# Ledger of designs, part 203: peptides against a protein of PDB entry 4PN1

Target 1, 261 residues: chain A of PDB entry 4PN1
Amino acid sequence: KIEMNFLNKPIVPDTTKVISNFLTHYLITEPVEHVEIEAKLGTLIDLETQNRFEFPVMNETILNPEFNLRTRFESDMTASEHKYLNEFLNQAFRDSQKPGRLPFAYKHTKQVDLFYETEDNSRDKIRVSKNQSDNQVLACVKKRRVADLFLYCPNDAFDIRISISDELPVSMPSGNQQPSLTRLKDRVGYVHQEIKIDLTKTTQNDPVYDTTERHELEVEFGNIADLRDRAQKAKDGMEAPLFRRVQLFMDNVRILRREHS

## One batch from the design tools (peptide; made by RFdiffusion4, then SolubleMPNN)

Design b1_p28_3_s3 (from b1_p28_3, 16 letters changed)
Fold by OpenDDE base, seed 1:
Structure b1_p28_3_s3 (fold): chain B 261 residues (1-261), chain A 28 residues (1-28)
Amino acid sequence: as target 1 above (261 residues)
Amino acid sequence: MEEEVKEYLERLTESSVMDKEGLLEKYS
């Protein structure tokens, strides 16, 4: 007979605890009303060298936000890497349709986002989202970045940014107002066990900056209500459901960040 | 569904423009 450990009880990785506490804060302690929680693949860049960040750690490490490490996060990858991940996820989708597996859901969307300056010229712009096929308005929101948590992953192709955002519905801008930015989003979304994985090709037209293209992969919690419930239970002393959900989320992230062309 | 994925892949090409400062998503 074999036991898990000398207590014969499951333990969770320290990373899971840290992330769980981070999420609990913005779900329960200081709750964000229209919360979006996502992890993006990208690269931590050292502002001094403009190369990938280097730190004296040997594995996945959450960076302490209280310390200024003089880094920025680039939520981008090459078209080749993006294509590889798309092929990888397509294969995962196909495999999940087999008997005995939980199937992926799939959706392809094309969206145009128009960004407008706010009345007070604040940093947070108003975003009007339209369906690219018929130009129908899908949403009008002001997205506020609430908090970030960065994971340095020296053994993987990508680093990770976990972001808490608030998407506040707002009124449409005046008809005479011109957008300061236009962004086309071509997105394929994969959903497995209420975890959403999105591959997005973004083309941005800016009157001030040259047109640019970006390739992103993000992993999002697809059931915020359930996550909030789990976080509340954790605050009440039952942590296991939250830990399990965060572990699932992070395992999916870990799979993806190891992939490269 | 598979056709949509295929079409998406066909649209993916290496961009001559790299990510740079000024993109809204970096600041919001």
Scores: peptide ipSAE 0.000, ipTM 0.308, DockQ to the pose 0.022
Fold by OpenDDE base, seed 2:
Structure b1_p28_3_s3 (fold): chain B 261 residues (1-261), chain A 28 residues (1-28)
Amino acid sequence: as target 1 above (261 residues)
Amino acid sequence: MEEEVKEYLERLTESSVMDKEGLLEKYS
């Protein structure tokens, strides 16, 4: 007979615990009301070298937010990398439709994001999202970045930023107000077990400069209510449900960050 | 405009520096 360990019980990876604690803080301890929790694939750049950050570790490592490591996070990727991930996810979608699997859902969205200055001239802008085809308003929100957690992944194609945001619904700007910024978004979204995976191509036109594009992949918790419930249970001493959900989320992230053209 | 480009680029790149509100809660 073989046992898992000398306790014969499952053990939770430390990474899972750290991330779970991070999420619990902003779900329960100091709760963000309209919370969005997402992980973006990108690159940690060393400000000194302008190259990918180098740290004396050999595996996935959560960086301590208490320290300024003189880094920046670039959430962009190449068009070829983005295309590869799209093809990869398309295949994953197809495979998930087979008997015995839990299926992906798929959605393709093209929208225009209009950014407006607030009346108090605060840093946070109002974002109005509209469907490109009919200009139907999809959302009007004021998004504030609350916290970030960075994962340095030396063995993978991408590093990870996990972000906590407050996406506050707000009223539409006045009709006479002009947007300060306009962006086009072409997004393909995949959902599996309430985890959302979005590939987004963002286009911005400038009257002086050429059109600029960015390519992003983000993984988001699709059921915040469930996650909050799990976090509350964790605060009450039952941590397993939260750990399981965080593990699922991170495994999806880990799969994606390993893929590259 | 130059400002729009700047804002766009700033959204591509963010600092690893966190303020105290973004610090990880410590548990004993």
Scores: peptide ipSAE 0.000, ipTM 0.248, DockQ to the pose 0.024
Fold by OpenDDE base, seed 3:
Structure b1_p28_3_s3 (fold): chain B 261 residues (1-261), chain A 28 residues (1-28)
Amino acid sequence: as target 1 above (261 residues)
Amino acid sequence: MEEEVKEYLERLTESSVMDKEGLLEKYS
C-alpha cells in the first residue's frame, strides 16, 4: 500500500497558502467592496538593467512586497506570443466541448474606454466603457489599485502580477467633460469553471506620442461572491475550499505562463 | 448556433496582431 506522505493526508503548497492569505486580507480582513482580483502575465523588469529581473531562486517565487527590489512590471507581450496563446486557448476551448469535459464559455468584446479626470483631480480616473459598435455604455467606474503581489517565474515565459483593485461604480461624467485618455480594447474572453482568461489587444492614441499597442493576458476570479465565501470559511478555520479555488486559479495561470511562440 | 460559438468561430482565424491602425490580420 502506498500513502501520500507520513501523515497520509493532503498537503497544501506554500504558494497556495501565501496567495490565499493575501486574498483573504482584501476579501475579509480589510474588505474591498467592489473587488477585482486578477493575475496578469508579463515581465518583472530590473530598473537598473532594464532587462528581466534576476533573483537567486530556481522556481516560482512570491516576492515580498516589503522589499524594494527596484523593479517594474510590464504587463505586455509580443504579438507573436499573444497569437500563440490565442491559438492555444482556442484549442483548449475546442477540446473542452468534448463529452466528459467541462466546456469553456467564450466572449469576444470590442470596447472603448474613456478616462475622465475627477473634479478633485485625483489620480483615480473615471472610466467609461462603451461598446464600439453601438456606443452603448457598458460600465462607469472609478478603479483604484489596492495591492499587488508579484510572482517571479524564472522557468517560465512570463512573470505574474496578482492585483487587488476596487472598481467603484460611479455616475457618468458631466456632458461637458472631455476624456483625458481613450483606449480601444479588443478582448477575447474564455471562461472555465468561473475563472476568466482574457486576451486583450489595446490601442491607445497619444496626442503627443505615437500610438501605443499592448497585448495582455489576464486571469481573473469570475465569482467573487464564492471566493469571498471561501475566504470567510478559511478565516473560520476551514481553509480547504479556499485553497482548492486558489490552486485552480494558479494552475491555470501556470499553464498559460509556460506557453509561448 | 449560440452567440458564444458564433463569436468563437469569428475569432478562430483572427490574428492577435494589431497594426498601428488597430486593424486585425487574418492568419493563413
Scores: peptide ipSAE 0.006, ipTM 0.336, DockQ to the pose 0.016; fails the geometry check
Fold by OpenDDE base, seed 5:
Structure b1_p28_3_s3 (fold): chain B 261 residues (1-261), chain A 28 residues (1-28)
Amino acid sequence: as target 1 above (261 residues)
Amino acid sequence: MEEEVKEYLERLTESSVMDKEGLLEKYS
């Protein structure tokens, strides 16, 4: 007979606990009303070298936000890497449709994001998202970045930024207002067990510079209400449901960040 | 595999291709 450990009980990784606490803070303690929680694949860049930072750790490590590590996070990857991940996810999608598996859902979206300045320049921009095909308004929000948690992943192709954002629905800008910025987004989205995985190619035109493209992969909690409920239970002393959900999220992130072309 | 899922996958295969950067383009 084999047991999991000398207690024969599941053990929660410390990473899961730290992230769970981070999420609980912005879900329950200082709740963000229209919260978006996502992880982006990218690279922690050393500001001095402009290369990937080398921290004195040997595995996945959550960086302490209280310390200035002189880094920036670049939420981008090469087209080749993006393609590889797309192919990988397509295969995962196909495999999940087999009997005995929980299926992925898939959605391809092409949208244009229009950014508008607010009357108060100190405030976040208003983003109007429209479908490229019919120009239908998909959303109009003011997105505020609330907090970030960075994971340095020395053994993987990518580092991770987990972001807490507040996406406040707002009224459409006046018809006479011109957008300060326009971005085209080509997004393929995969959903598995209410975890959303998006591959996004963003095209931005600059009047001075040539068109630039950005390739991003995002992993998002698709059911915030459920997550908030789990976080509340955690605050009340029952942590297991939250830990399980965060573990699922992180395992998906871990799978993806290990993939490279 | 459920027939509905099978049909969906077939439609997806027929109507979609990968672009040069690896993104799936769906023809409409």
Scores: peptide ipSAE 0.000, ipTM 0.348, DockQ to the pose 0.016

Design b1_p28_3_s4 (from b1_p28_3, 16 letters changed)
Fold by OpenDDE base, seed 3:
Structure b1_p28_3_s4 (fold): chain B 261 residues (1-261), chain A 28 residues (1-28)
Amino acid sequence: as target 1 above (261 residues)
Amino acid sequence: DLEEVEEYLERLTESSVENKELLLKKYS
């Protein structure tokens, strides 16, 4: 008979524990009311070299936010990488429709995001999201970035930023107010086991600068209520449900960050 | 729906490649 270890019990990776604690803080300890939790694929860039940051580690590692590493995170990829990931996810979608599998859900959305300045000239802008086809308002929110957790992934195509955001619903701006910024978003969304995977092409028209395009991939927890429940249980001493959910999330992220064209 | 995704991604890839080539031509 083979046992998994000398306790014959599952062991949780340290990465899972650290991320779980990070999430628990903003779900339970200092709860963010309208929390969004997402991981973006991108590159940690060294501000001094303007190249990918090099850290003396050999595998996936969470960077300590208390250290100023003089880095920035670029949540962008090439069009070819984006296409490759789309094809990869399309195949994963098809495979998941087979008997015995849990199926992906798929959604394609095109929206316009209009950003408005607040009356108090606060750093946080009001974002009005509209459907491109019928101009229907989808959301009006003030988004605040609360916290980031960075994963340096030297063996993979991408580094990871896990972000905690507060998306506060707010009233529509006055009819006389003009948007300060407009973004077009073309998003292909995949959902598997309540984990959302979005491929987004963002086009921004600047009157002074040329049109800029960004290609992003984000992975989001699709059921915050469930996640919060799991985090509460973890605070109460039952950590397994939270660890399992975080492990699922991170495994999906790990699959995606290893893919490249 | 899968076909729609594939068409979208194909368009995205083509547009990005074209833009990159245009940018390279502009600076060359």
Scores: peptide ipSAE 0.000, ipTM 0.269, DockQ to the pose 0.016; fails the geometry check
Fold by OpenDDE base, seed 5:
Structure b1_p28_3_s4 (fold): chain B 261 residues (1-261), chain A 28 residues (1-28)
Amino acid sequence: as target 1 above (261 residues)
Amino acid sequence: DLEEVEEYLERLTESSVENKELLLKKYS
């Protein structure tokens, strides 16, 4: 009989613990009410070289936010990379429909995001999301970025930013207000075990600047209530459920960031 | 074509649900 280790018990990777603690803070300790937790694929850019930063590590590592590493995160990829990931996820979707598997759900959404300035001159804008087909309002929120956790992934095509955001539902802007920014979003979404994987093509038309496109992949916790419950249990000394959920999330992220054309 | 893929995926999803229901009926 083979055992997992000399204790014959599962061991939790340090990355999982660190991320779990990070999430617990914003779920339980200083709870964000309308929390969104997502990981975006992108690149940590060295501000001095404007190239991908090279940290003196050989594997996935969480960067300490207490240190100013003089980096920025670019949550973008090439159209080719985005297409490749789309094809990859399509195949994963197909495979998951087979007997004995847990199936993916799939949704394609095309929406327009209208951004409005707030009256209090806050940096946070009101985002009104509308369906492109019928112009129905999907959401009206004020999104605040609360915290970020960056993972440098030297062996993979992408680095990762895990973000905690507060998406506060707010009333619609007055009819007299004009949007400061309009973005078109074409999003294909895959959901597996309540983990959301979204491929988003964003088109921004600027009257002064040329049309810009952004290609993003994000992985999001689809069941925040469950995650919060797990985090609470972790605070109460039962960490396993939270660790398992975070591990699942990170494994999905790891799969995706390794894929490249 | 993205639309073709979407239609295919939707059909696949529907077929999968139907197949699951059929399987459940066979074992029940």
Scores: peptide ipSAE 0.008, ipTM 0.309, DockQ to the pose 0.014; fails the geometry check
Fold by OpenDDE base, seed 4:
Structure b1_p28_3_s4 (fold): chain B 261 residues (1-261), chain A 28 residues (1-28)
Amino acid sequence: as target 1 above (261 residues)
Amino acid sequence: DLEEVEEYLERLTESSVENKELLLKKYS
């Protein structure tokens, strides 16, 4: 008979604990009411070299957000990288439809995001999202980035940013207000076990720069209510459900960030 | 259907790698 360790009990990786605590803070301790929690694939760039930052570590490492490491996170990838991930997810989707598996759900969204300045001249903009096909309003929100947690992944194609955002539903801007920015989003979303994986192409016209297109992959917690419940239970001393959900989330992220063309 | 998804995903990745340079310039 084989046991997993000398206690014969599961052990929680430190990464899982750190992330769980990070999430618990913004779910329970200082709760964000309309919280969105997502991980984006990208690259930690050294501001001085403009290359991927090199930390003296050999594996996945959570960076301390209290320190300014003179880095920026680029939540973008090449078209070829994005294509590879698309093909990879397509195959994963197909495989999940087979008997005995939990299937992916799929959703395609083409939307236009209109950004408006707020009356109070806050840094946060109001985003009105409309469906491109019928111009129906999908959402009107004021999204504020509350916190970020960066993971440096030296062995993988991408680094990771986990973001906590407040996506506050707000009233539509006044009819006379013009959008300051317009973005076209073409998104393919996959959902597996309430974890959302989105591949997004964003097209933006810039008055100064040429039209830019961004290719992004994000992984999001699809059931915030459940996650909040798990976080509350964790605060009350029952941590296992939260750890399991965070582990699932991070394993999906880890799978994706290893893939490259 | 799956075929439609695949076609969509292929289209989603047709953009040029040159966009990265433009984005980099935007952040400089």
Scores: peptide ipSAE 0.005, ipTM 0.277, DockQ to the pose 0.021; fails the geometry check
Fold by OpenDDE base, seed 2:
Structure b1_p28_3_s4 (fold): chain B 261 residues (1-261), chain A 28 residues (1-28)
Amino acid sequence: as target 1 above (261 residues)
Amino acid sequence: DLEEVEEYLERLTESSVENKELLLKKYS
């Protein structure tokens, strides 16, 4: 007879525990009311070399946020990489429609985001999102980045930033206030087991700077209420449901960051 | 552009402070 270990019980990887604890803090301990939790694929750039940072590690590593590593995170990827991921996800979508599988849902959306300055906090802008087709307001929020957790992935095409954000619903900007920034978003969205995977082409029009284009892939927890419930259970001593959900999330992220043309 | 980088660095710095506080609460 073969057992999985000397306790014959499953063990949880440290990565899962660390991320779970990070999430629990902002879900339960110091709860963010309108929390968004997403992972973006990108590259940790060394500010000194302007190249991908090189840490003395050989595998996926959560960076200690207590240290200033003199890095920036670039969530942009090439059009070719973005196209490859789109094709990959399309195939995954098709395969998931087969009998015995849980199917993906698919949605293509085009929206415009208008950013407005605020008097109370110049760093936090009001974002008004509108549907490009009919100009209907989809959302009006004040988004604040609360925390980031960075994963250095030396063996994969991309590094990962897990972000905690607060998306506070706010009133529409009043008067003749002009947006300080405009973003056109072409988004292809995939949902599997309440995990959202979005490929987004963003065209940014700045009144002062030239137009910029970015290609991004993000993975988001689609059911925050369930995640919060799992985090509460973990805080109460039942960690398994949270660990399983975080493991699922991270496995999806790992699949995506390994795929490249 | 430079402004985008600066804004990102500012956000990163703020995020780092929050993360540091989280770690301090866990290990102190």
Scores: peptide ipSAE 0.000, ipTM 0.257, DockQ to the pose 0.028

Design b1_p28_4_s1 (from b1_p28_4, 10 letters changed)
Fold by OpenDDE base, seed 2:
Structure b1_p28_4_s1 (fold): chain B 261 residues (1-261), chain A 28 residues (1-28)
Amino acid sequence: as target 1 above (261 residues)
Amino acid sequence: VDDMILTSENWNEEKVSAGARERARELE
C-alpha cells in the first residue's frame, strides 16, 4: 500500500502558502476595493549587468520584497515568443473542446487606452479605454499598482511578476484635456476555469518618445469575488479552498512560462 | 481562435529606448 506521506495527508507547497498569504493581505486584511490580480511573464533584469538576474537558487523562488535586489522587471517578450505562445494556446483551446474536457473561451479585442494627467499631478494616471471599432468608451479608471511579488524562475523562459492593482472608477477627463499617452491594444484572451490568459500586443504612441511596441502575456484571476471568499475562509482557518485556487493559477502560469520557441 | 496579433510585418525585433521603457513601466 502506498501513502502520500508519513501522515497520509495532503501537504501544500510553501510557494502556494506564500502567495496565498500575499493575496489574502490585499483581499481581506487591507482590502483593495477594486482589486485586480495578475501575473505577467517577463524578465527580472539585474540593474548592474542589464542582463537577466542571477540569484543563487536552482528553481522557482519568490523573492523577498524586504530586500532590495537592484532589479527591474521587463514585462515583454520577443515577437517570436509571443507567436509561439499564441499557437500554443490555440492548440490548448482546440484540445479543450474535446469531450471530457472543460472548454476554453476565446475572445479577440482591440482597444485604445488614453492616459490623462490628474489635476493633483499624482503619479496615477486616468485611463480611458475605448473600443477601436466604434470608439465607445469601455472604462475610465485610475489604476494604482498596490504591490508586487516577483518569482525568479531560473529554469524557465520567463520570470513572473504578480501584481495587486486597484482600478478605481473615475469621472471622464474634461474635454479640454489632451492625453499624455495613447496605447493601442490588440488582445486575444483565453479563459479556462475562470483564469484569464491574455496575449497582448501594445503599440504605444508617446509625444515625447518614439512609438514603441510590446508583447505581453498575462494571467489573471477572473473571479475576484470567489477568490475573496476563499481568502476569507482562509483567514477563518479553512485554507484549502484558497490553496487550491492559487495552485490552479500558478500551475497555469508555470505551464506558460516553460513554453518557448 | 486566431493568431492575428502577430503578422509577418511586425515580427522584426527593434530596440526600444530606455526612456520609452521607463515611461511604459510607470503606466503599468
Scores: peptide ipSAE 0.034, ipTM 0.557, DockQ to the pose 0.029
Fold by OpenDDE base, seed 3:
Structure b1_p28_4_s1 (fold): chain B 261 residues (1-261), chain A 28 residues (1-28)
Amino acid sequence: as target 1 above (261 residues)
Amino acid sequence: VDDMILTSENWNEEKVSAGARERARELE
């Protein structure tokens, strides 16, 4: 009677497919062992103009990483935007507690990140994360960003960077080492269907530059094992589970990037 | 839930030097 298309079968948006393939590469093909996969809201800046990049497209567009567009990504927003998103997510949290909904989980964390130089003086720093209240060590890792995928979103307040990172657990720096940089992180985290949404205010104490603040929103895949399983299935010819998960992730991102004060 | 993300009313992105931004990006 009424069919969704001439095949009468669901079709996956190309964006979902492209992102799925990107993730599959770093989950399965060239697997990152301690992988973190997150999307950050921010702005693609044209290095020549120092303004938001202008690209001749009218909707969400994944930029081809093979082309140097002479851009940088600023993962920041105004304090007012950040506050608005906090209020928005708080309301979403409350609404999700109602009968018939899947509830959000919520966590407020304050931590200090201490960055140390490595023995080889590489660009990769060792990050020691401590709880701000009791100085308990939460993690000690060497984080390496492996790959980025940029989405230009001309119709929304923010562009998106999806990043693949390797967070390698490492031993604590020697006691004689001093941190080269300190960051205070005030983070409120929301989890819905194993997708993590974090609002973070970062205060960076830089010994060279003035203290800076940053307001970030990130969306992260909270269940990497499940995602890896889905990616493996996709490699084996069953793509639907991966596509569904990526679609969920991106829909959450799309909701958030449209919100602004 | 709470609204405990502190906001700085005096925050101005224009005050952030290019060097500071670069260093921040390196550690994102």
Scores: peptide ipSAE 0.044, ipTM 0.629, DockQ to the pose 0.031
Fold by OpenDDE base, seed 1:
Structure b1_p28_4_s1 (fold): chain B 261 residues (1-261), chain A 28 residues (1-28)
Amino acid sequence: as target 1 above (261 residues)
Amino acid sequence: VDDMILTSENWNEEKVSAGARERARELE
């Protein structure tokens, strides 16, 4: 007979606990009403060197947000990397359709995001999202970045930013207001066990700056209500459901960042 | 552009990238 350890019960990785506590704070303790929780693949850049940040650790490490490391996060990858991940996820999708598996869902969307300044000139902009094909308004929101948690991943091609955002529905900007920025988004989305994985090619048209293109991969919790319920249970002393969900989320993130490592 | 070889539309939700707001602010 084989046991998983000398207690013969699962052990929760410290990373899972830290992330779970982070999420619980913004789900329960100081609840964000229209919360979005996602992880993006990218690179921690040292502001001084403009190269990838270096920290004296040898594996995935959550950076302490209390310390200013003078870094920025670039949520971008090469077109080649993005294409590879697209092919990888397509194969994963196909494999999941086989008997005995839980299937992926898939959606391809093309939208345009128009960003408007707020009346009070706050840093938070209003985003109007429209379908590219028929210009139908999909959403009008004011998105606020509430908190970030950064994972330095020295053994992988990408670092990770986990972000808590508040996506507040708001009224459409006035008709006389011009967008400060326009972004075209070509997105392929995959959903597995209510975890959303999006590959997005973004073309940004700025009236002042040159057109830029970005390639992003993001992983999002697709069922916030369930996650909030799990977080509440954790606050009430039953942590296992939350830990399991966070572990699932992080394992998906780890698969994606390792695949191109 | 990247090859997006799947064309299935069996997911009815739309996701907007959280990074969009950040990049917009970076241009201010």
Scores: peptide ipSAE 0.026, ipTM 0.462, DockQ to the pose 0.026
Fold by OpenDDE base, seed 4:
Structure b1_p28_4_s1 (fold): chain B 261 residues (1-261), chain A 28 residues (1-28)
Amino acid sequence: as target 1 above (261 residues)
Amino acid sequence: VDDMILTSENWNEEKVSAGARERARELE
């Protein structure tokens, strides 16, 4: 008989613990009421070199947020990479429809996001999201990024930013207010075991800058209530459910960040 | 499932201005 280790018990990777603690803080300790938790694929850019950040590590590592590493995170990829991931996820979807598998759900959405300045001219903007086809209002929120956790992934095509955001529902802006920015979003969404994976092409129409396009991939916890429950249990001494959920999330992220054209 | 609604030209567009990137970060 083979045992997994000398204790014959599962061991939780340190990465899982760190991320779990990070999530628990903003779910339970200092709870964000309307929390969104997502990981975006992108690149840590060294501000000095304007190239991908280099750190003397050989594998996935969480960067300490207490240190200013003189980096920026670009949550973007090439169109070719994005296309490849789209095809990859489409295949994963098809494979999951087979007997014996848990199926993906799929949704293709096209929306326009209108960003409005707040009265206090704060960095937080009001976002009104509308369906492109019928102009139906989908959401009106004030989104604030609360915290970021960066993973440097030297062996993969992408680095990762895990973000905690507060999406506060707010009233619609006044009719006389003009949006400061508009974004067209073409999004294909995949959901598997309540983990949401979105590929988004964003066309940004900026009145000041030229129209730009971005290609993003994000992985999001689709069931925040469940996650919060798991985090509470973790605070109460039962960590396993949270660890399992975080591991699932991160494994999906790891799969995706390894794929490239 | 389907592919994203993109033209052939869209798949070749890689240009993003620095200013646009900065503004985008502010709005994320």
Scores: peptide ipSAE 0.045, ipTM 0.626, DockQ to the pose 0.037

